# Peptides against a protein of PDB entry 1IK9: the designs that were tried, part 8

Target 1, 211 residues: chain A of PDB entry 1IK9
Amino acid sequence: MERKISRIHLVSEPSITHFLQVSWEKTLESGFVITLTDGHSAWTGTVSESEISQEADDMAMEKGKYVGELRKALLSGAGPADVYTFNFSKESCYFFFEKNLKDVSFRLGSFNLEKVENPAEVIRELICYCLDTIAENQAKNEHLQKENERLLRDWNDVQGRFEKCVSAKEALETDLYKRFILVLNEKKTKIRSLHNKLLNAAQEREKDIKQ
Target 2, 207 residues: chain A of PDB entry 1IK9 as posed
Amino acid sequence: MERKISRIHLVSEPSITHFLQVSWEKTLESGFVITLTDGHSAWTGTVSESEISQEADDMAMEKGKYVGELRKALLSADVYTFNFSKESAYFFFEKNLKDVSFRLGSFNLEKVENPAEVIRELIAYALDTIAENQAKNEHLQKENERLLRDWNDVQGRFEKAVSAKEALETDLYKRFILVLNEKKTKIRSLHNKLLNAAQEREKDIKQ
Target 3, 195 residues: chain B of PDB entry 1IK9 as posed
Amino acid sequence: MERKISRIHLVSEPSITHFLQVSWEKTLESGFVITLTDGHSAWTGTVSESEISQEADDMAMEKGKYVGELRKALLSVYTFNFSKESAYFFFEKNLKDVSFRLGSFNLEKVENPAEVIRELIAYALDTIAENQAKNEHLQKENERLLRDWNDVQGRFEKAVSAKEALETDLYKRFILVLNEKKTKIRSLHNKLLNA

## One batch from the design tools (peptide; made by RFdiffusion4, then SolubleMPNN)

Design b1_p8_5_s4 (from b1_p8_5 with S6W)
Fold by OpenDDE base, seed 2:
Structure b1_p8_5_s4 (fold): chain B 211 residues (1-211), chain C 211 residues (1-211), chain A 8 residues (1-8)
Amino acid sequence: as target 1 above (211 residues)
Amino acid sequence: as target 1 above (211 residues)
Amino acid sequence: SSMSSWPP
């Protein structure tokens, strides 16, 4: 089961933060459980897939688009305060919310809730879920942090090997050229010496022919 | 102000999860506010630095060590269930906790709480803090995840450059040796040719002298 | 013959 808790303000009670919990299986489209609490009382309702489909049809909206708007309204948490208006009558247990556009507000959805007899249990479970979510996120943060530190070390190690490889390539090239120049200069000197010996031998033979 | 919320079970109410909030400035040693709730009622007390010092003295414990044990008891959350026992009398508003060792339990601390008149406000504030903490941790998780993905890309890029550098070094060495061998073989051939010319010239001169 | 300086 997936769950999201958000804080909302009701038009009737703007000074009192309310908490909206939505719980669903697989997808919000297949239905969900909505729970509203003010930290003292709780109200719960089940919204079926058929109700979601009916609300979408009543709005003349494609179901997936409607569910997309439901998700924005109900799961956003403290979304930008002005986009969605939440209304709840504690007397009728009727919950509804409106999307505020520039020039118009329209009802996005409405649900009948039931007053929970033991709100303390619902509130405790909600707090437990929050604490579990905190613990899971903390464990994930610690894991990601350790992984970041590992990746940074691994990057530095490869970078240091790369720099050493570059320097070693340049040094190798320089050393090979120096060695090659040395050997080539020796061979050049030997060629010059042999050429001079040939020239001298030819000059001597030309002298011997000239007596 | 720092805050920690933990779930505890009271010996008197083992089936009911209670929430222990501890709030402090700077260090737990300088005092803290403790709040206990069952999701319906709340009880709060302020523990001063002097009370902490007195409790440490009464225990014949060094203050820093005592505060270390306080931190383990009160801030651990669902620590290993058997190490600390929590007790609260709703009638006397007396809260105390014990450390369970193998052979002995001892009172680690005790505090007088006061029943909060508006527990709903305290519960709402506690839930708000949990939701804020979730949001902060989620933002941190997303940041760390993006940073991990960045570092992994950067590592792959440097690794790929390193491998190319290694291959380029080996290719350079091989190419330089091939070029050097070619040039060296040419010079060796030229030296051999010049030597043969010198030998022939010497043999011809020796024939001319014998003639 | 001025042998070309190595390297090329």
Scores: peptide ipSAE 0.012, ipTM 0.860, DockQ to the pose 0.004
Fold by OpenDDE base, seed 1:
Structure b1_p8_5_s4 (fold): chain B 211 residues (1-211), chain C 211 residues (1-211), chain A 8 residues (1-8)
Amino acid sequence: as target 1 above (211 residues)
Amino acid sequence: as target 1 above (211 residues)
Amino acid sequence: SSMSSWPP
């Protein structure tokens, strides 16, 4: 089961933060349970997949688009201010919400809720869920933080190996060229010496022919 | 202000989850506000630094150690089961808690609470804090996730550069040796050719003298 | 022609 709790303000009680819990299996489109509380009273209703389909049809809206609007209204606690308006009658237990566009407002949905006999249990369960979610998110944060620190260490290690490899390549190139120049100069000196010996031998032979 | 909400079970109501909120400025040692709720009623008390000091003295416990035990009892919601026992009288508004050691239990602290006139407001504020904490932790999770993905990309980039540097070093060494051997062989061939020319010139001169 | 081994 997935669950989302959001803060809403009712048009009837704009100074009192209400909490809207929506719970569903797999997808919001398959139906959901809605729970409303003011921290003293609670109201619950079930919305079926058929009711969602009927509301989409009544609105002449494609079902996936309608569910997308339901998700924004009911699950996105802090939407942009005033985009969604929530209404609830404690007398009729009728809940409805509207989408406010620039020049037009329209009712997105309406649900009959039932007053919960034991609101304290619903409120306790809601707080328990919040505390569990906090604990799970904290554990995930600690895991991600440790992984971040690991990745940063691993990055620094590879970076240091890379810098050493660059320096080792340059040093190798320099050393190989130095050794090469030494051996090449020895061979060039030997060639020059042999060439001079050939020139001298030729000059001596030309003197011996000229008596 | 720092705040922690924990779940506790009272000895008087072991089937009912209670919520213990502790709020403090900077350090728990400087005093704290304690709020208890069952999701219907709420009770609040203020514990001063002097009361904390007096409780530590009455227990013959060093203040920092005592505050360390208070922190474990009051802030660590899910401690090991049965390490801390919580008691509250709704009649006297007297709250006390005990530490259970293997062979000894002792009272850690005791506070007089006051029943809140508007428990719904306290409960709403508590739920608001939980929802804010969830949102903050989610934003932190998303940030850490993006940073981990960045660090992993950066690691893969440096790793790929390092592997290319290793391969380039080995290729450079191999290429430099191949080029060196070529030039060295040319110089050795030139030396051999010049040496043979010297031997021939010497043999011709020895023939001319015997003649 | 024996290629000179490097190092020599």
Scores: peptide ipSAE 0.015, ipTM 0.859, DockQ to the pose 0.004; fails the geometry check
Fold by OpenDDE base, seed 4:
Parts: C-alpha cells; structure tokens; sequence
Structure b1_p8_5_s4 (fold): chain B 211 residues (1-211), chain C 211 residues (1-211), chain A 8 residues (1-8)
C-alpha cells in the first residue's frame, strides 16, 4: 500500500490546518482511501475505480488525465499557488475540491466521507506513518552520504593516478629523447671521424701518386 | 529550536502508541519542553536547567553524563531493547521514566506535566513538524542523489582519461623506440659503409706500394 | 640487414 499525507486548509476553516491522507494499492486509478483529520476528529471514505471513472466521464475528461489531476490535488494539497481548494461539510460529511484556474474554477472531485468512531487511532497511525517515513528517509540520507564520501574518495584516487600517469608520460618522453640524443650523437661523431679518415687517406694517396 | 518526536509505550497503556515530543534551545542541558500525546489528549511540561541539575545531583551523576542519558531516553524512546520504560499518570500528570539494566532498574527522571486545553492544536503542530521534516529529508535525499550521480559521472570521466593516458604512454614508448631504431639503423649502415670504404682505400694503398 | 635492437 502506498500512502501520502498533505496539509490542506478547508475554505470553511482557513485557520485550521487539516491533514489529508490518501492511501492506495498499486495505482491511484484502482481506487483509494481518503482520510481527513483536524487533529481531533477524523473522516474516512473509500473511492472506487468506478467512481473515479464516473467522475472523469462527468467531467468529459480522459481517465488518465483525470487521475493525473487527482494525484496533484490529493497528494500535494493546494500546491504552490492555491491551485486546489478544499471544502468539507462536517454535517453532511461531503468532501469536495476545486481546481482554480485563472478565469475558471471547477469541481475536480467530490467524495462522501464517514466520521471515524475512534479518531485517536487514525491520528496515531498517521503520526506513526510520518515517523516511519522520517526514519526511512534518514536511513536513505545516511546511505547516500556514505556513498558520496566513497565516490569522492574513489574520484580523488583515480585523479591522483591520472596526474601521476601524465607526469610519468612526460618524464618517459623526456628520458627517451635524452637517451636517443646521446646514442645518436655518438653515431654522428663516429660518422664524422670515419669521414675524416677517408679524406685523409685520399689526400695521402694523391701525395703518393705525385714522385 | 530543535525538536524530536519519538514513539513510546506507557507501562499503563502498552497497547496505545504515545508520542513524546521534546523541544529545546541550543542544548538539552539548558532545559526543554516535553509534550506527551495519545492522539486525543496532550500534556506538556517545561523542564528547567536547574531541575536537570537537581536530578543529576539526586542521582549522584555527573551532569553531562546525565544529560547524555536523558538524550537517549527522551529522543529515541525505548531504544532497541526496551532499555527505557515510560510511565505516566493521567490523574496526577506525573511522567517518569526508568532505565532498565540487566540487574537493576532505576528512575532516570520525572516531570510534572500539565494537560493541554486544546490538544488538537498540539497534535496538528506535531503532524506539521513531521511533514516539514519529511519534506526537508526528501529535498536532502534528492540533493544527495544528484550529487552521487554527478560524482559517478566525474569518476567515469577521470577513469576514462586515466585509461587513455596509460594507453597513450605505452603507444608513445613504442613509437619512440620504432623511430629511434629506424634512425639508429641508418646511422649504423652509414658507419659500416664508411668503414668498408676505409678498408678498400687501405688495400688499394698497399697494392700501390707493392707495385 | 638485421634490425639492431635497442638498447644495444
């Protein structure tokens, strides 16, 4: 089961933070349980896949698009710009929410809820879920932090090996050239020496022919 | 202000999850506010630095060590092995907790609480804090995840540069040796040619003298 | 002509 809790404000009670819990199996499209609480009372309703389909049809909206709007409204609350407005009658237990666009507001959905007999249990379960989610997220944060530290060490190790490889390449090139020049200069000196000996021998032979 | 919420079970109500909120400024040693709730009722008390000091003295415990035990009890709840036991009388509003060691249990602390007039507000604030903490931890998780992905890319880039550097070093060494051998062989061939010319010139001169 | 190996 997946679960999401959001803060909402009811139009009737704008000073009182309410909590909207939505819980579902696999997909929100398959239906969900909606729970509303003010921290004292709680109300719950089950929304079926058929009701979701009917509301999409009543709106002349494609079901997947409608479910996408439901997901935005019910899982994130009002959003960053009060795009969704929530209404609830405690007397009728009728919950509805509107999407507010620039020039038009329209009812996005409506659900009949039922008052929970023991709201304290629902509230405790909601707080437990929050604390579990905090613990899971903290464990994930610690894991990711340790992984970051590992990756940074591994990066520094490879970087240091790379720099050593660059320096070793330059040193190798320099050393090989130095050795090459040494040997080449020896051979050039030997060539010059042999050439001079050949010139001297030719000059001596020319002297011996001239008696 | 720092705040921590933990789940606890009261000895008197072991089937009912209670929530223990502790809030403090800077250090727990400077005093704290303790809030207990069952999701319906709430009780709050303020613990002063002087009370913490007095309880440490009454226990013949060094204050820093005592605060260390308070931190374990009050911020983590029972712990992994029911090391801390919590007791509360709703009638007297007396809260106390014990540390359970293998052979000894002792009262670690005790506080007088007061019943909150509007528990729903305290519960809403507690849930808000949980939701804020979830959001903060999620944002941190997303940040750390993006950083991990960055560090992994950076590692792969340096690793690929390192492997290219190694291969380029080996290729350079091989190429320099090939070029060197080519030039050296040319010079060796020239030396051999000049040496043969010198030998022939000496043989011709020896013929000219014998004639 | 034998390629002279290096180092010599």
Amino acid sequence: as target 1 above (211 residues)
Amino acid sequence: as target 1 above (211 residues)
Amino acid sequence: SSMSSWPP
Scores: peptide ipSAE 0.013, ipTM 0.860, DockQ to the pose 0.004
Fold by OpenDDE base, seed 5:
Structure b1_p8_5_s4 (fold): chain B 211 residues (1-211), chain C 211 residues (1-211), chain A 8 residues (1-8)
Amino acid sequence: as target 1 above (211 residues)
Amino acid sequence: as target 1 above (211 residues)
Amino acid sequence: SSMSSWPP
């Protein structure tokens, strides 16, 4: 079961933070449970897949698009731009919400809720879920932090090995060239010396023929 | 201000999850505010640095050690091993907790609480803090995840460059040796050819003198 | 592969 808790402000009680919980199994499209609380009272309602389908049809909206709008409204609250307005009558237990566009508001959905007999239990369960989510997210943060530190160490090791490899390649090339120049120059000097000896021997032979 | 919320079970109401909030400025040693709720009622109390010092003295415990035990009890709840037991009288508003050792329990601390007139406000603020903490931890998780993905890419890039550098070093060394062997063998062949010409010239000169 | 750049 997936759950999302959002802060909302009701049009009738704008100074009181309300909490909207939505819980569902795999997809919001298959239905959900909605819970509303002010920290003293709680109200709940179940929304079926058939009700979601009917609301989409009544809006002349494709079901997947409608569910996409429901997800934005109910799982994000109003958002930072007051794109959604929430209304609830404690007397009728009628909950409805509107999408506010620039010049037009339209009702996105409505639900009949029921007042919970034991609101303290619902509130405790909501707080428990928040604390469990905090603990899970903290454990994930600690894991990711340790993994970052590992990856940074591994990166620094490979980087240092790479720099040493570059420097060792340049040093090797330079050393090989120096050694080969020395040997090559020695052989070139020996070739020159042998050529000079051959020239001198030819000159001496030409002198011996001329007596 | 730092805050921690913990789940506790009261000895008097073991079936009802209670929530213990502790809030403090920089250090728990300088005092804290304690809040207890069952999701319907709330109780609060302020504990001063002087009260913490007095409780440490009454226990004949060094203050830093005592604060260390307070931190374990009040910020972790009972823990998974029921090391701490919590007691609260709703009639007297007296809260106390015990540390359970193998064969001995001792009172670790006690506080007089006051019943909050508007528990719904305290509960709403507690839920708000939980939701803010969830949002902050989620943002941190997303940041750390992106950083892990970056570090992994950077590591793969450097690793691939390092492997190419190793292979390029080996290929360079092999190629340089092959080239230098060819040139060296050519010069050695030229030296041998010049030596043979010098020997032949000497033999011809010795024939011309005998002739 | 041009071995040519050895100074003569």
Scores: peptide ipSAE 0.006, ipTM 0.860, DockQ to the pose 0.004; fails the geometry check

Design b1_p8_6_s1 (from b1_p8_6, 4 letters changed)
Fold by OpenDDE base, seed 3:
Structure b1_p8_6_s1 (fold): chain B 211 residues (1-211), chain C 211 residues (1-211), chain A 8 residues (1-8)
Amino acid sequence: as target 1 above (211 residues)
Amino acid sequence: as target 1 above (211 residues)
Amino acid sequence: DLLDSFLD
């Protein structure tokens, strides 16, 4: 089961932070459990897939878009932009929330909740879930940090090998050219020497013909 | 102010998870606020630097070692090894904890707490702190994940450049040797040709002398 | 080509 806890402010109690827990299986579309608490009392309701479908139809909204709005309202927390307004009557146990657009506010959804008999258990379980999530996130952070440091070392090692390879390529080219120039110059010297010997032999033969 | 929340089990209420919050400035040695809650009631006490020093002296323990034990007991949570046992009397508001070693258990510390008049506020603030910590850890996780993916891309790019540099070095060496062999063979052929011309000229001169 | 200069 997936779970999200968010802070909300109720229109009726704007000075008291409430906590909205939503729990669901795989997709929010399949239904969810909504739990509200003020840190003393708790209220819970179950919303079925059929109720979600009916609310979408009543709003003349496509179900996927409606579930997308539910996800923003119920799981994102009240962002600082007051885009979603939450209402709860402790007397009727009726919870509803509105989407506030610039020129229009409309009810996005409504749920009947039931008061929890043992709110301390719900609150303890909620705190436990928060502490578990903190521990899991810390372990993930430590793993990602160590992996980040590993990848940085590996990058530096390959970068240093690459720079050495570039320098070694340039050095190889320079060394090969130097060695070949030496060998070619020796061959050129031998060619010149042989050519001079041929010229001398030709000059000697021309002298022998001229007596 | 630094804060740590941990789950504990009280000897008196082993079936009910309690939450121990410790809050301190810079170092636990400078004193701390301890808060205990069961999700319905809360109890708070302040422990001064002088009380910590006195407890260390009473235990005949060096202060830094004592603070190190306090940190393990109060901040690490009850690890699954039951190394620390927690006791709280709701009647006396007396909190104490013991370190359990294989052959010896001893009281590590004790505090008088006071029952909080508005436990819901303390519980709400505790849940808020947990949710803030979750959000901060999530943001850090997302940052580290993106950085990890960046470093992996950068590593792959340098690795691919390094492999190309290695292949280019081998290709350069092979190409240079091939070209030089061709030039050297041409010079060898010219040397052989000149040598044969010299031999022929010498043979012709020897014929002219015999003739 | 640097090598062509050595042919010569």
Scores: peptide ipSAE 0.028, ipTM 0.859, DockQ to the pose 0.728
Fold by OpenDDE base, seed 4:
Structure b1_p8_6_s1 (fold): chain B 211 residues (1-211), chain C 211 residues (1-211), chain A 8 residues (1-8)
Amino acid sequence: as target 1 above (211 residues)
Amino acid sequence: as target 1 above (211 residues)
Amino acid sequence: DLLDSFLD
């Protein structure tokens, strides 16, 4: 089961933060359990897949789009102020919510809830879920932090090896050029020396032919 | 103000999860506010720095060590089962907790609480804090996840550049050697040719002298 | 080495 808790404000009690818990299996489309609490009382209702389908049909809205609006209303908490308005009658146990657009306000959904006899158990379970979620998220944060530190070390190590490789490439090129220049200069000197000896020998032979 | 909420079990009500909120300014040593709730009722007390000092003295414990034990008892929740035992009398509003060691159980602290008149407000505020903490931790998780993905990309990019640098170093060395071999062989061939011309010229000169 | 064989 998946669960989301949201803060909501009821139109009837705008000074009292209420908590809306929605619980579902895999997809919100398959139905959900909705629980409302003010920290003292709790009210719960089950919304079936057929009710969701009927509400979508009554609104002339495509079911997937309607479920997408339900997710925004019920799971996101109040988005930017005034987009979703929540209403609850404690007397009738009728919960409904409206979507407020610029030029159109419309009822997005309505559910009959039931007053929970033992609200303390529901509230304790809700707090337990919050504390478990905090602990799980803290453990994930610590893991991700350690992984970030590892990845940063690994990056620094490769970066340092890369810089050493670049420097070693330049040093190799420089060393090879220096060594080859020496060898080539020796060979050039030997060629020049041999050429001069050949010129001298030719000049001596021309002198010997001329007695 | 810093705050921590823990699940505790009272010796008197082991079947009912209670929540212990501790709130403090900078350090637990400077005093704290303790709030106990069962999800229906709430009890609050203030513990002063002087009371903490007095309890440490009464226990013949160094204050810093005592505060360290208070942190473990009150902020960690029940650590491994049975290390800390929590007791509360709803009648006397007396809260106390014990540390259970293998051979020694001792009272670690005791506080007078007061019943909160509006427990729903305390419970709502506690749930709000949990939801805020969840949202903050989720945002941190998303940030750390994005940073991990960035660091992994950056590592892969540097690793790929490093591998290319290694390959380019080997290729450079091979290319330089090939080019220098060609140039050196040309110079060696020219030296050999000049040497042979010199030998032939010397042999011709020796023939001309014998003739 | 290859370099020494070129000095010869």
Scores: peptide ipSAE 0.025, ipTM 0.858, DockQ to the pose 0.646
Fold by OpenDDE base, seed 2:
Structure b1_p8_6_s1 (fold): chain B 211 residues (1-211), chain C 211 residues (1-211), chain A 8 residues (1-8)
Amino acid sequence: as target 1 above (211 residues)
Amino acid sequence: as target 1 above (211 residues)
Amino acid sequence: DLLDSFLD
């Protein structure tokens, strides 16, 4: 079961933060349980897949698009500046919400809720879920932080090996050239020496022919 | 202000999860506000630095050690298996907690609480804090996840550069040796040719002298 | 090229 808790403001009670819990299986399209609380009273309703389909049809909206709007309204909480308006009658237990566009407001959905007999149990369970979510997210944060620290160390180690490899490549090139120059200069000196010996031998032979 | 919310079980009401909120400035040693709720009623008390010091002295415990025990009892929630036992009298508003060791239980601290007139406001604020903490932790998780993904890419990039550098070093060494062998072989061939010319010239001169 | 200076 997936769950989302959001804070909302009711048009009837704008000074009192209400909490909207939505619980569903896999997708909101398959239906959901909605719970509203003011921290003292609670109201719950079940919205079936058929009701969602009917509301989409009544709106002449494609079901996936309608569910997308439900998700924005019910799960994102109060999104920026009054895009969704929430209404609840404690007398009729009728909950409805509107999407406010610049030139048009329209009812996005409506639900009949039932007053919970023991709101304290619902509130306790809601707080428990919040505390569990905090603990899970903290554990995930600690894990991700340790992983970041590991990845940063591993990056620095590879970077340092790379820099050493670059320097070792340059040093190898320089050393090989120096060694090659030495050996080659020895061979050049030997060639010059042999060439001079040949020239001298030829000059001596030309002297011996000239008596 | 720092805040911690934990779930606790009361000896008097073991089937009902209670929530213990502790709020403090910098350190618990400087005093704290304690709030207890069952999701319907709430009780609050203020514990001063002087009361903490007095409780530590009455226990013949060093203040920092006592605050360390307070932190474990009040902030960690129900730690593993019954190390801390919480007691509350709704009639006297007396809250106390015991540390249970294998052979000894001792009262770790006690507070007089006051029943909150509007528990719904306290509960709403507590839920708001939980939701804010969830949102902050989610944002941190998303940030850390993106950073992990970045660090992993950066590591792979440097690793790939390092592998290319290793291969380039080996290729450079191989190429330089191949080139050097070619040039050296040419110089060796030239030396051998010049040496043979010198030997032939010497043999011809020896023939000319014998002639 | 350093190598060309060696061919020579």
Scores: peptide ipSAE 0.028, ipTM 0.859, DockQ to the pose 0.669
Fold by OpenDDE base, seed 5:
Structure b1_p8_6_s1 (fold): chain B 211 residues (1-211), chain C 211 residues (1-211), chain A 8 residues (1-8)
Amino acid sequence: as target 1 above (211 residues)
Amino acid sequence: as target 1 above (211 residues)
Amino acid sequence: DLLDSFLD
């Protein structure tokens, strides 16, 4: 089961933050349980897949698009743009919400809720879920932080190896050239010396012929 | 202000999860506000730095050690080891907790709480804090995940550069040696050719003298 | 090429 809790403001009680819990299996399309609380009272209703399908049809909206709007309204709460308006009558236990567009407001959905006999239990369970979610998210944060620190070390190690490889390549090239120059210059000197000996031998032979 | 909410079980009501909120400025040693709720009622008390100091003295415990025990009891709740036992009388509004060691149980602290007139407001604020903390932790998780993905890319990039540098070093060394061998062999061939010319010239001169 | 300067 998946769960999302959001804060909402009711049109009838805008000064009192209410909490809207939605619970579902796999997809919101398959139906959900909705729970509303003001921190003193709680109200719960079950919305079936058939009710979702009927509401989509009554709205002349494609089911996937309708469920997409339900997801935005019910799982995000009134986002920072107040795109969704929530209404609840404690007397009738009728919950409905509207989508407010610039030029059009329309009812997106409505639910009959039942007043919970033991609201304290529902509130306690809601707080427990919040605390469990905090603990799970903290453990995940600590894991990700340790992984970041590992990856940063591994990066620094490879970077240091890379820099050493670059420097070693340059040093190798320079050393090889220096050694090659020395050996090559020695061979050039030997070639020059042999040429001079050949010139001297030719000059001596030319002197011996001239007698 | 810092805040921690934990779940606790009261000795008098072990079947009903209670929530213990502790709020403090910078350090628990400087005093704190404690709030207890069962999801229907709430009770609040303020504990001063002087009360903490007095309780440490009455226990003949060093203040920092006492505050360390308070921190474990009040901020972690009953850990998985049930090391701390919590007691609350709704009639007297007296809260106390004990540390249970194998051979010794002792009262670690006690507080007089006051029943909150509007418990729903305290409960709503507590739920709001939980939801805000969830949102902050989720945003941090998303940030850390993106940073991990960045660090992994950066590591792969440097690793690929390092491997290319290694291969380029080996290729450079091999190429330089091959080229050097060719040039050196050419110079050795020239030296051998010049030596043969010198030998021939000497043999010709020896013939001319005998002639 | 630096090696070519040594052919000379």
Scores: peptide ipSAE 0.028, ipTM 0.859, DockQ to the pose 0.668

